# Peptides against a protein of PDB entry 8OXM: the designs that were tried, part 77

Target 1, 371 residues: chain A of PDB entry 8OXM
Amino acid sequence: FKAEFRLAGGVNLPKIIDCVGSDGKERRQLVKGRDDLRQDAVMQQVFQMCNTLLQRNTETRKRKLTICTYKVVPLSQRSGVLEWCTGTVPIGEFLVNNEDGAHKRYRPNDFSAFQCQKKMMEVQKKSFEEKYEVFMDVCQNFQPVFRYFCMEKFLDPAIWFEKRLAYTRSVATSSIVGYILGLGDRHVQNILINEQSAELVHIDLGVAFEQGKILPTPETVPFRLTRDIVDGMGITGVEGVFRRCCEKTMEVMRNSQETLLTIVEVLLYDPLFDWTMNPLKALYLQQRPEDETELHPTLNADDQECKRNLSDIDQSFNKVAERVLMRLQEKLKGVEEGTVLSVGGQVNLLIQQAIDPKNLSRLFPGWKAWV

## One batch from the design tools (peptide; made by RFdiffusion4, then SolubleMPNN)

Design b2_p13_1_s2 (from b2_p13_1, 7 letters changed)
Fold by OpenDDE base, seed 4:
Structure b2_p13_1_s2 (fold): chain B 371 residues (1-371), chain A 13 residues (1-13)
Amino acid sequence: as target 1 above (371 residues)
Amino acid sequence: MEELELAKQKVRE
C-alpha cells in the first residue's frame, strides 16, 4: 500500500488508496468505513450469474448484454474494500455538479439543480397533484442534457454511435435485471458511467428485493429511466434498441426462472446477508440535507429490553423472504398486477411505469427524479 | 447527422 490516501467525495468520505501488487501493477482501491459492503458483494455475485445467463443465450451474447461488475471485499460488518471503478464518473457529477455540470454548461438559462431540489422539497409533504404540477414545472425548466456525455467523450462519429449503442444496451440490461432483483430507483451518484465504454456501473446496492417500496417515501418506479437517462440514448429514446434489449434480457431472465429463484432463495435465507430494510437505514437513505446536523447517534448500548422472542423475529423474517420469492416468481412468469403478460407486454408496462411523470413526481426529492 | 452537427456546434460555443 502507498502511504498516501485521497478522500472520495460523499457523506462517508471513503478513502482512495493505491496498492502495488506483487506483479508490480498499481491498483486503486476504495476503502469504505461505517458501511456494510456485504450486500454490494452479494449483488455483484448475482450480477455475475445474470451475466453468465446472458452470455449463454445467443441473442443476448450477440448484443453484448452485460451488467458491469466491480470487486467488493467486505472486511467487517462496517468496512470493506472496493475496486476503484477507474475511468468512471457518477452521472450525477457529470450532470449536476455545481461548478461545471452539463445542465449548467448546456442549459445556463434553465433552473439550477439547487432550484429544482428546493421546489421539489417544498412540496414533499404535499398532495400527489401538487407534486406532479411542480415536477412538470421543474421538468419544463430543466431540460435533459445527457446526450452530450457521448458527444464530449467520443469525437469520431462511428465511435460515438457505437458507444451510444453500448450505453443504451447497458441501461436496458441493468434496468431489467435491476427490476428482477428489485433494486428500484437509483440515486444519480450511485450510477457511474465508464468514460471509455459508455457502460453503466451501479454502485451502493443497499436497496434490493423491492425494499425501496417500504421507505418513508416509497419508490414508484421499477428502475431509473429518468429524462437524462433516456436522453443519453439519443433520438430513439426508449424505442428501438433499448426496448429490444430489455425484451431480450427479460426473455433470458424468464427462461432462467428456476435458476434465479434457487439462487435468490439461498441468498434470502443466508444468515450472513441482511437485505431487510431497517428504520435507521431507511432514515439514512432519505435523510434531508437539513437533518445532518443533529444526529450524533449516542446509541447508548443499554436498551436490552427489545428481546422480541427470537421465534417471532424468525417467523417475521421468513414471511418477508417468502413474499419476496413469490414476487420474484411472479416477475419471472410475467405476472403484473394479477395479469400474465408477454415479454413485450411486461417490458412495455415497466418502461411506461418508469417514465411516467406521475410516478417520478412521487419519488423522494433527494434522488432527483427530474435528472 | 443533424443532431451530431448541432451537438458539435454547442460543444464549440
Scores: peptide ipSAE 0.000, ipTM 0.288, DockQ to the pose 0.015
Fold by OpenDDE base, seed 3:
Structure b2_p13_1_s2 (fold): chain B 371 residues (1-371), chain A 13 residues (1-13)
Amino acid sequence: as target 1 above (371 residues)
Amino acid sequence: MEELELAKQKVRE
């Protein structure tokens, strides 16, 4: 390790360290404190397994369908080391940076990111009808610009087309794998884009197994397929390449049902793996002021030893685990709302749910559903 | 092709 470290900023003040490997290569790493990386590590292992299944199938292998992974080494319940995703940027940083975001550069007459957020915060506690009306007003005055990412980074037409295709495949694979695993909290800072490959890297995997549905403001979409995410695909949007890649990913997941269920069952019953949503975590996820500046003191999770009888906690946990496994089995059978769907029918339903402005308008404002 | 030329034009503006 080099003797010097840098701070990455943010509430937990993660340390950026540089390590020289035995191969003589420098590798940047992120040391997080006050954060449980066990869930990230577990989810990365599940993603690697999904990638193995996708690589074995001829149709998904030919399409190079993969979910991007990074190395996670948990050191304790509250610390670990992450691989630094070199050459990635948060999609939120590219799109809605206050100084030089793509929305400000390409759409200077639209609402600012701050105006959009303010409007949605003002209706946060209002009816679904009022939220929908304000969301539609925001969407009319905040038009998508994410097409410009590939256009800025890839000046050669042939490279540009290949990278836009790589992006679309990455969105499709991560959306379907993320849906099967019930991955939540897909706000614009938890999705990185690689500036060289145009592939997405999903970070902060702390909301899984549909635990986003039990947040104070429930998640109403299966994955992030917002207007900017779609705009990055170009003129075809969700049709053609994206839909076909979703269908081929879903086909592999459904055909791998036994393997996926067995692995998730082992993980859900691992006593060292706390995947359940707790009230403090829920509060932390939906009280984050988006202003990077305010050091809200992380309330030490230590004091609420609610001595609920260990037996009642265990019975409640087991019932939640069983329900998660049942819902995972339903997804892998194509059971949606009590109806068995084909792969194409299931993928179509998920796309429609993800792009529905009624579902998007109900999300927590910090999710930035208008981006 | 047209989408790419429109795109290049907007990146130059």
Scores: peptide ipSAE 0.000, ipTM 0.351, DockQ to the pose 0.015
Fold by OpenDDE base, seed 5:
Structure b2_p13_1_s2 (fold): chain B 371 residues (1-371), chain A 13 residues (1-13)
Amino acid sequence: as target 1 above (371 residues)
Amino acid sequence: MEELELAKQKVRE
């Protein structure tokens, strides 16, 4: 190990360490403390299974539809080592970095990322109508720039086109797989982009099985398909390649219903895998930057004295697990709002829900739905 | 192609 470490951004201040292997190769690793990486490790295994299903299908294999995975090694209930996704950057770092973010570089006369955040925070406790109006004002004065990622990184036109296609396929695959698994907390720091492949890497998988819907500000979108995400696809946006890749991914997931249900059932009933949203975790995920000052989590472990009878906790857990399995089965049958949809109908509904400004305006301001 | 050329102009300015 090198004697020096770097801090990754974010509240948990994960340590970036450089390790020299016995093979003489330098490997960057991310050491997270105060974080349970078991959920990330489990979700990576589920993503690997989804990739196996996608590789077995000739149409998805020909399209190279994959969700990017990384190595997770949980060391304890509160620590682990992540493979540092070398050559990746958070989409938020590229787009809305305070110094050199793409929005500042390409749209210097637009609202700053800080102004957008402030405007949306001011209306956070307001009506849905007021949130929508301010969100639309923010969107008018904060135009998408993510098309410039591929243009900056890939100077050759043929390579640029190939990488934009790889990006679009990665967004489609991760969006549908993420929706099926109920992946939440898809803020701009939890999505990395590979600077060489243009593929997305989803990190911090601690909100799954639609647990984002029980956050203090419920998640209202099935996946991140914001204006910058769409802008990165180029002129066709969500039409053509993205839609077709979503449909082909959804087709493979629906045709693999039994396998996916069996795997998720085993995981939901694993006593070592806590996937349920803890109220403290829910508060932490939606903490205001201004509230960082006082909540020293004195994790006084002692307030476990809600002696709800072990039987009532177990019955509550089982009912939540059953509800998650039922909802997963509905998704895999194409049941949306009590109606059975075709693959194309279901994918269309999900796209419309994900791009709807009314849904986006209702998200927690920290999710940055205008980016 | 035109979008790429326009963007390359903006990065050179």
Scores: peptide ipSAE 0.000, ipTM 0.313, DockQ to the pose 0.015
Fold by OpenDDE base, seed 1:
Structure b2_p13_1_s2 (fold): chain B 371 residues (1-371), chain A 13 residues (1-13)
Amino acid sequence: as target 1 above (371 residues)
Amino acid sequence: MEELELAKQKVRE
């Protein structure tokens, strides 16, 4: 290891360290403290399994359908080491950086990212109708620009076209697998894009198995398919390549039902894997930047009274695990809202749900559904 | 194609 470290930004101030392997290669690593990386490690294993299934199928293999993965090594319940995703940038950094973000560069007369966030925060506690109206005003005055990512990075027209297809395939694969695993909506900083491959890397997998639906502001979309995400696909948007790649991914997932259920069952009943949403984690994930000042953890809440019988906690946990497995089985059978759908019907429903401005307007404003 | 060339010009300016 090198003697020096850098701080990554964010509340937990993770340490970036460089190490030289026995192969003489330098590798950057991220050391997180005060964070449970077990869920990230588990989700990376599930993604590797999904990639194995996708590589076995001829149609998904020909389309190069994969989820990008990174190495995670949990060291304790509150610390671990992650592989640094070298050559990636958060899509939020590219799109809405205050200094040089693509929205500011390409749409200087649109609302700023701050103005959009402020407008949506002002209506956060209002009706769904008022949220929808303000969201539509924000969308009208904040036009998508993510098409420019591939245009900036890939100057050759043939390379540009190939990389836009790689992006579209990556979004499709991650969207469908993310839906099956219940990852839900994703914060724009938790989606990285590779500057060389145009493929997405999903990081911070702390919300899985539809636990986003039990947040203080429930998720309303099956995956992130916002206007900028769609704009990155180019003029065809969700039609053609994206839809076909979603259908082929869903077909492989549905045909692998037994394998997926068995693996997820083992993980859900692993006593070392806490995937459940706790109230503190739920509050933290939807905390306002303004509220950071008052939550000094003076919750010396006396650990005494919540001796709820261990039996009642275990029974509650088992019932939640069973519900997750039942919902996973429904998804893999194509059961949506009590109706059995074809692969094409299910994928169509999911796309429509993900792009619906009514669903997007109801999301937590901190996750920036207008981006 | 024309929109792509126009937008590539804007990235070079």
Scores: peptide ipSAE 0.000, ipTM 0.290, DockQ to the pose 0.015

Design b2_p13_1_s3 (from b2_p13_1, 6 letters changed)
Fold by OpenDDE base, seed 1:
Structure b2_p13_1_s3 (fold): chain B 371 residues (1-371), chain A 13 residues (1-13)
Amino acid sequence: as target 1 above (371 residues)
Amino acid sequence: MDELERAIAEVRA
């Protein structure tokens, strides 16, 4: 290890360390403290299994359908080491950076990212109708620009076209795998894009198995397919390559039902893996940036009163795990809202749900559904 | 903002 560390910012101030391996290669790593990386590590293992399934199928292999993974090494319940995703950028950083964001550069007369956030926060506690109207006003005055990512990074037209296809395939694969695993909507900083491959890397997997639906503002989309995410696909949007890659990914997932259920069952019943949403985690995930100062929970949770009978906790946990497994089985059977759908029908429903402005307008404003 | 997001954002800033 090099003797120097850099602070990665944020509330927990993660440390960037550079390590020289026994192979002489320098590897950057992120050391997190006060954070439970076990869920990230588990989700990376599930993604690796999904990748193995996708590689076994000839049609998905020919399309190079993969979900990008990174190494996670939990060291304790509150610390671990992550592989640094070298050569990536958060899509939020590219799109809505205050100084040099693509929206500011390409659409200087549109609303600022701050104005959009403010407008949507003002209606956060309002009706769905008021949220929808303000969301549509925001969308009209904040036009997509993510097409410019590939145009800036890939100047050769043939490379540009190939990388736009790689991006579209990566979005499709991660969207369907993410839906099956119940990752839901993803904050724009939790989606990295590789500047060389144009593939997405999903980080911070602390919301899985549809636990986003039990947040104070519940998720309303199966995955993030916002206007900028679609704009990055180019003129065809969700049609053609994206749809076909979703269908082929869903086909492999559905045909691998038994394997996926068995793996997820083992993980859900692992006593070392707490995937359940707790109230503090829920509050933290939907905290306002302005409220960051006050919630030092000096929760000295006096361990005393949560003598809820171990039996009642275990019974409640088991019922939640069973419900998650049942819903996973339904998804893998193509059961949506009590109806059995074909792969094409299920994928179509999910795309329509993900792009519906009514669903997007109901999301937590902190997750920036207009981006 | 998840701590990994901010951590990754500030390291790139």
Scores: peptide ipSAE 0.006, ipTM 0.351, DockQ to the pose 0.060; fails the geometry check
Fold by OpenDDE base, seed 3:
Structure b2_p13_1_s3 (fold): chain B 371 residues (1-371), chain A 13 residues (1-13)
Amino acid sequence: as target 1 above (371 residues)
Amino acid sequence: MDELERAIAEVRA
């Protein structure tokens, strides 16, 4: 390892270190402290398995359908090393950076990202009708600009077209696999885009198995398919390439039901893997920027000593695990709202749910559903 | 010792 380190931005101030491998190659790594990387490591293993299934199928292999993965090495319950996703940027940094975000550059007369957030925070405790009305006003005055990412990065028209297809395929693959696994917390900082490949990298995988539905403000969409995500696909939007790639991904997942259930069952019953949502984690994920001052709960390890009877914890855990497995089996059978759907019917329902402004308007304002 | 400093030391060893 090199002697020097850099700080990454953010609350936990992760350390960027450079190491020289036995092959003489330099590799950048991110060292996180006070963060449990075990869930990220497990989800990366599941993504690698999904990629193996997608590569075995001729139709998904021809389309190069893959989820971007990174190396995770958990060192303790509160520390680990991540592969640095070199040449990636958070989609939120590109779109809604306060200084030089794409919305400010391309739409200077629209509402600022701050004005949009403020308007949605003001109605956070209001009715669904009031949230919907304000969300529609925000959307009218904050028009999508993510098409400009590929236009800025890829000046050659043939390369631009290829990269826009790679982006659309990456969104489709990650959306369907993320839905099957119940991946939540897909805010604009938890999705990176590769500046060379235009593929998405999903980070911070700490909300999985539909645990986003039990947050104080429940998640109402199966995946992120917001207006900017759709704008990056170009003029066809969710039709054509995106829909077909979703259908082909869903076909492979449904045809691999036994393998996926067996893997997830082993993971859900692993005593070293805490995937359940706890109240403190739920509060942390949906904290208001104004409340940052008082509640630094030092997640002191010692507050786990609420000795709930081990028997009641185990029974409650087993019931949650069984419910997750049943819901995973339903998804892999195409059971939605008590009805068995075809692959095309299921994918259509998920797309409609993900783009519905009524569902989007109900999300936590920190998720930035207008972006 | 910060858990991060310990983890970095373990990776460097």
Scores: peptide ipSAE 0.000, ipTM 0.393, DockQ to the pose 0.034
Fold by OpenDDE base, seed 5:
Structure b2_p13_1_s3 (fold): chain B 371 residues (1-371), chain A 13 residues (1-13)
Amino acid sequence: as target 1 above (371 residues)
Amino acid sequence: MDELERAIAEVRA
C-alpha cells in the first residue's frame, strides 16, 4: 500500500488508497468507515449469481446482459474496503455537477440543479397534487441531456452506436435484477457509468428487499428510469432494445425462481446479515442537507437498555423475512397487485410505474427524480 | 485509533 491517501468527500469521509498487487499492478481502493459493507458484499454475490444465470441463457448471453459488479471486503460491522470502480463517474456528477454538469453546459437557460432541488424541497411536506404540479414545472424547465454522455465519450459513429446499446442493455439488466431484489436508494450518486464501456455500476446497496418502501418518504418506483436515464438510450427511449432486454432478463429471473429463492432465503436468515431498515439508517438516508450541521449525535449510550425480549425481536424479524420471500416469489411468478402477468405485461407495468411522473414526484427530493 | 484508521492498518498489514 502507498503511504498517502485521498478523501473521496461525503459525510463518512471514505479514504482512497492505492496498493500495488503481487502482479505489480497498481489498484485503487476505497476504505469506508462508519458504514456496514456486509449488505454490499452480499448483494454483489447475488449479482454474480444473476450474471451466471444470464450467461447460461442463450438469448441473454447473445445480448451480453450483465450487471456490473465490484469487490467488497467487509472488515468490521462498520468498516470495509471496496474496489475502486476505475474509469467510472457518478451519473449525478456528469449530469448535475454545479460547475460543469451536462445540464448546465447543454441547457444553460433551464433551471439549475439547485433551483430544481429547492422547488421540490419547498413542496416536500405538501400534498401529492402540489408535488406533482411542481415536479411537472421542474421537468418542463429541466430537459434531459444524458444523450450527450455517449456523444462526448465516443466520437466514432459506429462505436457511439455500440456504446449506446451497451448502456441501454446495462440499464435494462440492472433495472430488472434490482427490481427482483427490491434494490432501493437509486439516487444519481449511487449509479456510476463506465466512461469506456457505457455500462452502469450500482453502488451503495444498503437498501434492498423493498426496504426503500418503509423509509419516511417511501420509494414509489421499481427502479430508476428517469428522463435522463431514458435520454441516454437515444430516440427509441424505453421502446425496442430496452424493453426487449428487460423482458429477456425477467424471463431468465422467472425461470430461475428456485435458485433465486433458495439463495435469498439463506441470506435473509443469516444472523450475520442485517438487511432490515433501522430507524437511524432511515433518518440518515433522508436527512436534509441543512440538518447535518447541528446533530452531533450525543447519543448517550445509556438508553439502548430497551432489552426487548430477544424472542419478540426474532419473531418480528422472521415475519419480515417471510414477507420478503413471499413478495420475491410473487415477482418471480409475475404476480403484480394480485394479478398474474406475462413477462411482457410485468415488464410493461414496471416501466409505466418507473416513468410515471406521479410516482416520481412523490420520491424524496434527495433522490432527484427530475434528473 | 479511529475504526477507519484501524481498518486501513489491517489492510496494510
Scores: peptide ipSAE 0.000, ipTM 0.403, DockQ to the pose 0.035
Fold by OpenDDE base, seed 2:
Structure b2_p13_1_s3 (fold): chain B 371 residues (1-371), chain A 13 residues (1-13)
Amino acid sequence: as target 1 above (371 residues)
Amino acid sequence: MDELERAIAEVRA
């Protein structure tokens, strides 16, 4: 390891370290403290399994459908090492950076990212109708620009087209896999884009198995399919390549039901894997200030293990795990809202739910549903 | 020595 480190920014101030391998190659790593990386490590293993299923199928293999993965090494209950996703940027950093974000560069007469956020925070405790009206005003005055990512990075038209296709495939694969696993907290900083491949890398996987639905502000969308995410696909939007890649991914997931259920069952009953949402974690996720600067880390989360009777905890945990498995089985059967759907019908419903401005307007403002 | 410094030391060892 080199003696020097850099800070990556953010609330937990993760340390970037450079390591020289036994092969003489330098490898950058991210050391996180005050963060439980066990959930990330488990979810990365599930993503690797999903990739194995996708590579076995001829139709998904031909389309190169994969979810991007990275190495995670948990060291303690509150620390670990991540592979540095070299050549990636948060989509939020590209889109809504305060200094040089793509919205400011390409749409200087639109609302600023700060104005949009302020408007949505002002209505956070208001009715769903008031949230919807303000969300529609924000959306009208904050037009999508994510098409410019591929245009800036890939000047050759043939390369540009290939990379836009790779992006669209990556969004489709990660959206369907993420939906099946109930992946939440898909804000613009938890989704990286690779500057060379245009593929997405999903990070911070600590909200899974639909635990986002039990947050103080419940998650109302199956995955992130916001206007900028769609704009990055180009003129066809959600139609054509995206829809077909979602359908082909969903076909493989549904046809792999037994394998997926067996693996998720093992994970849900693993005593080393606490996937359940607790009230402190829920508050922390929805009180995260976006401004990196001033939060003094004075939250001593003293583990007041309230000694609830071990028997009542175990019965309550088992009932939650059973409900998660039942819901996973329903998704893999195409059961949505008590009805059995075809793959095309299920994918269509999920797309409609993800793009519905009524669902988007109800999300926590820090999720930035207008981006 | 915070938990992060310990974790970095463990990775360096």
Scores: peptide ipSAE 0.000, ipTM 0.366, DockQ to the pose 0.035

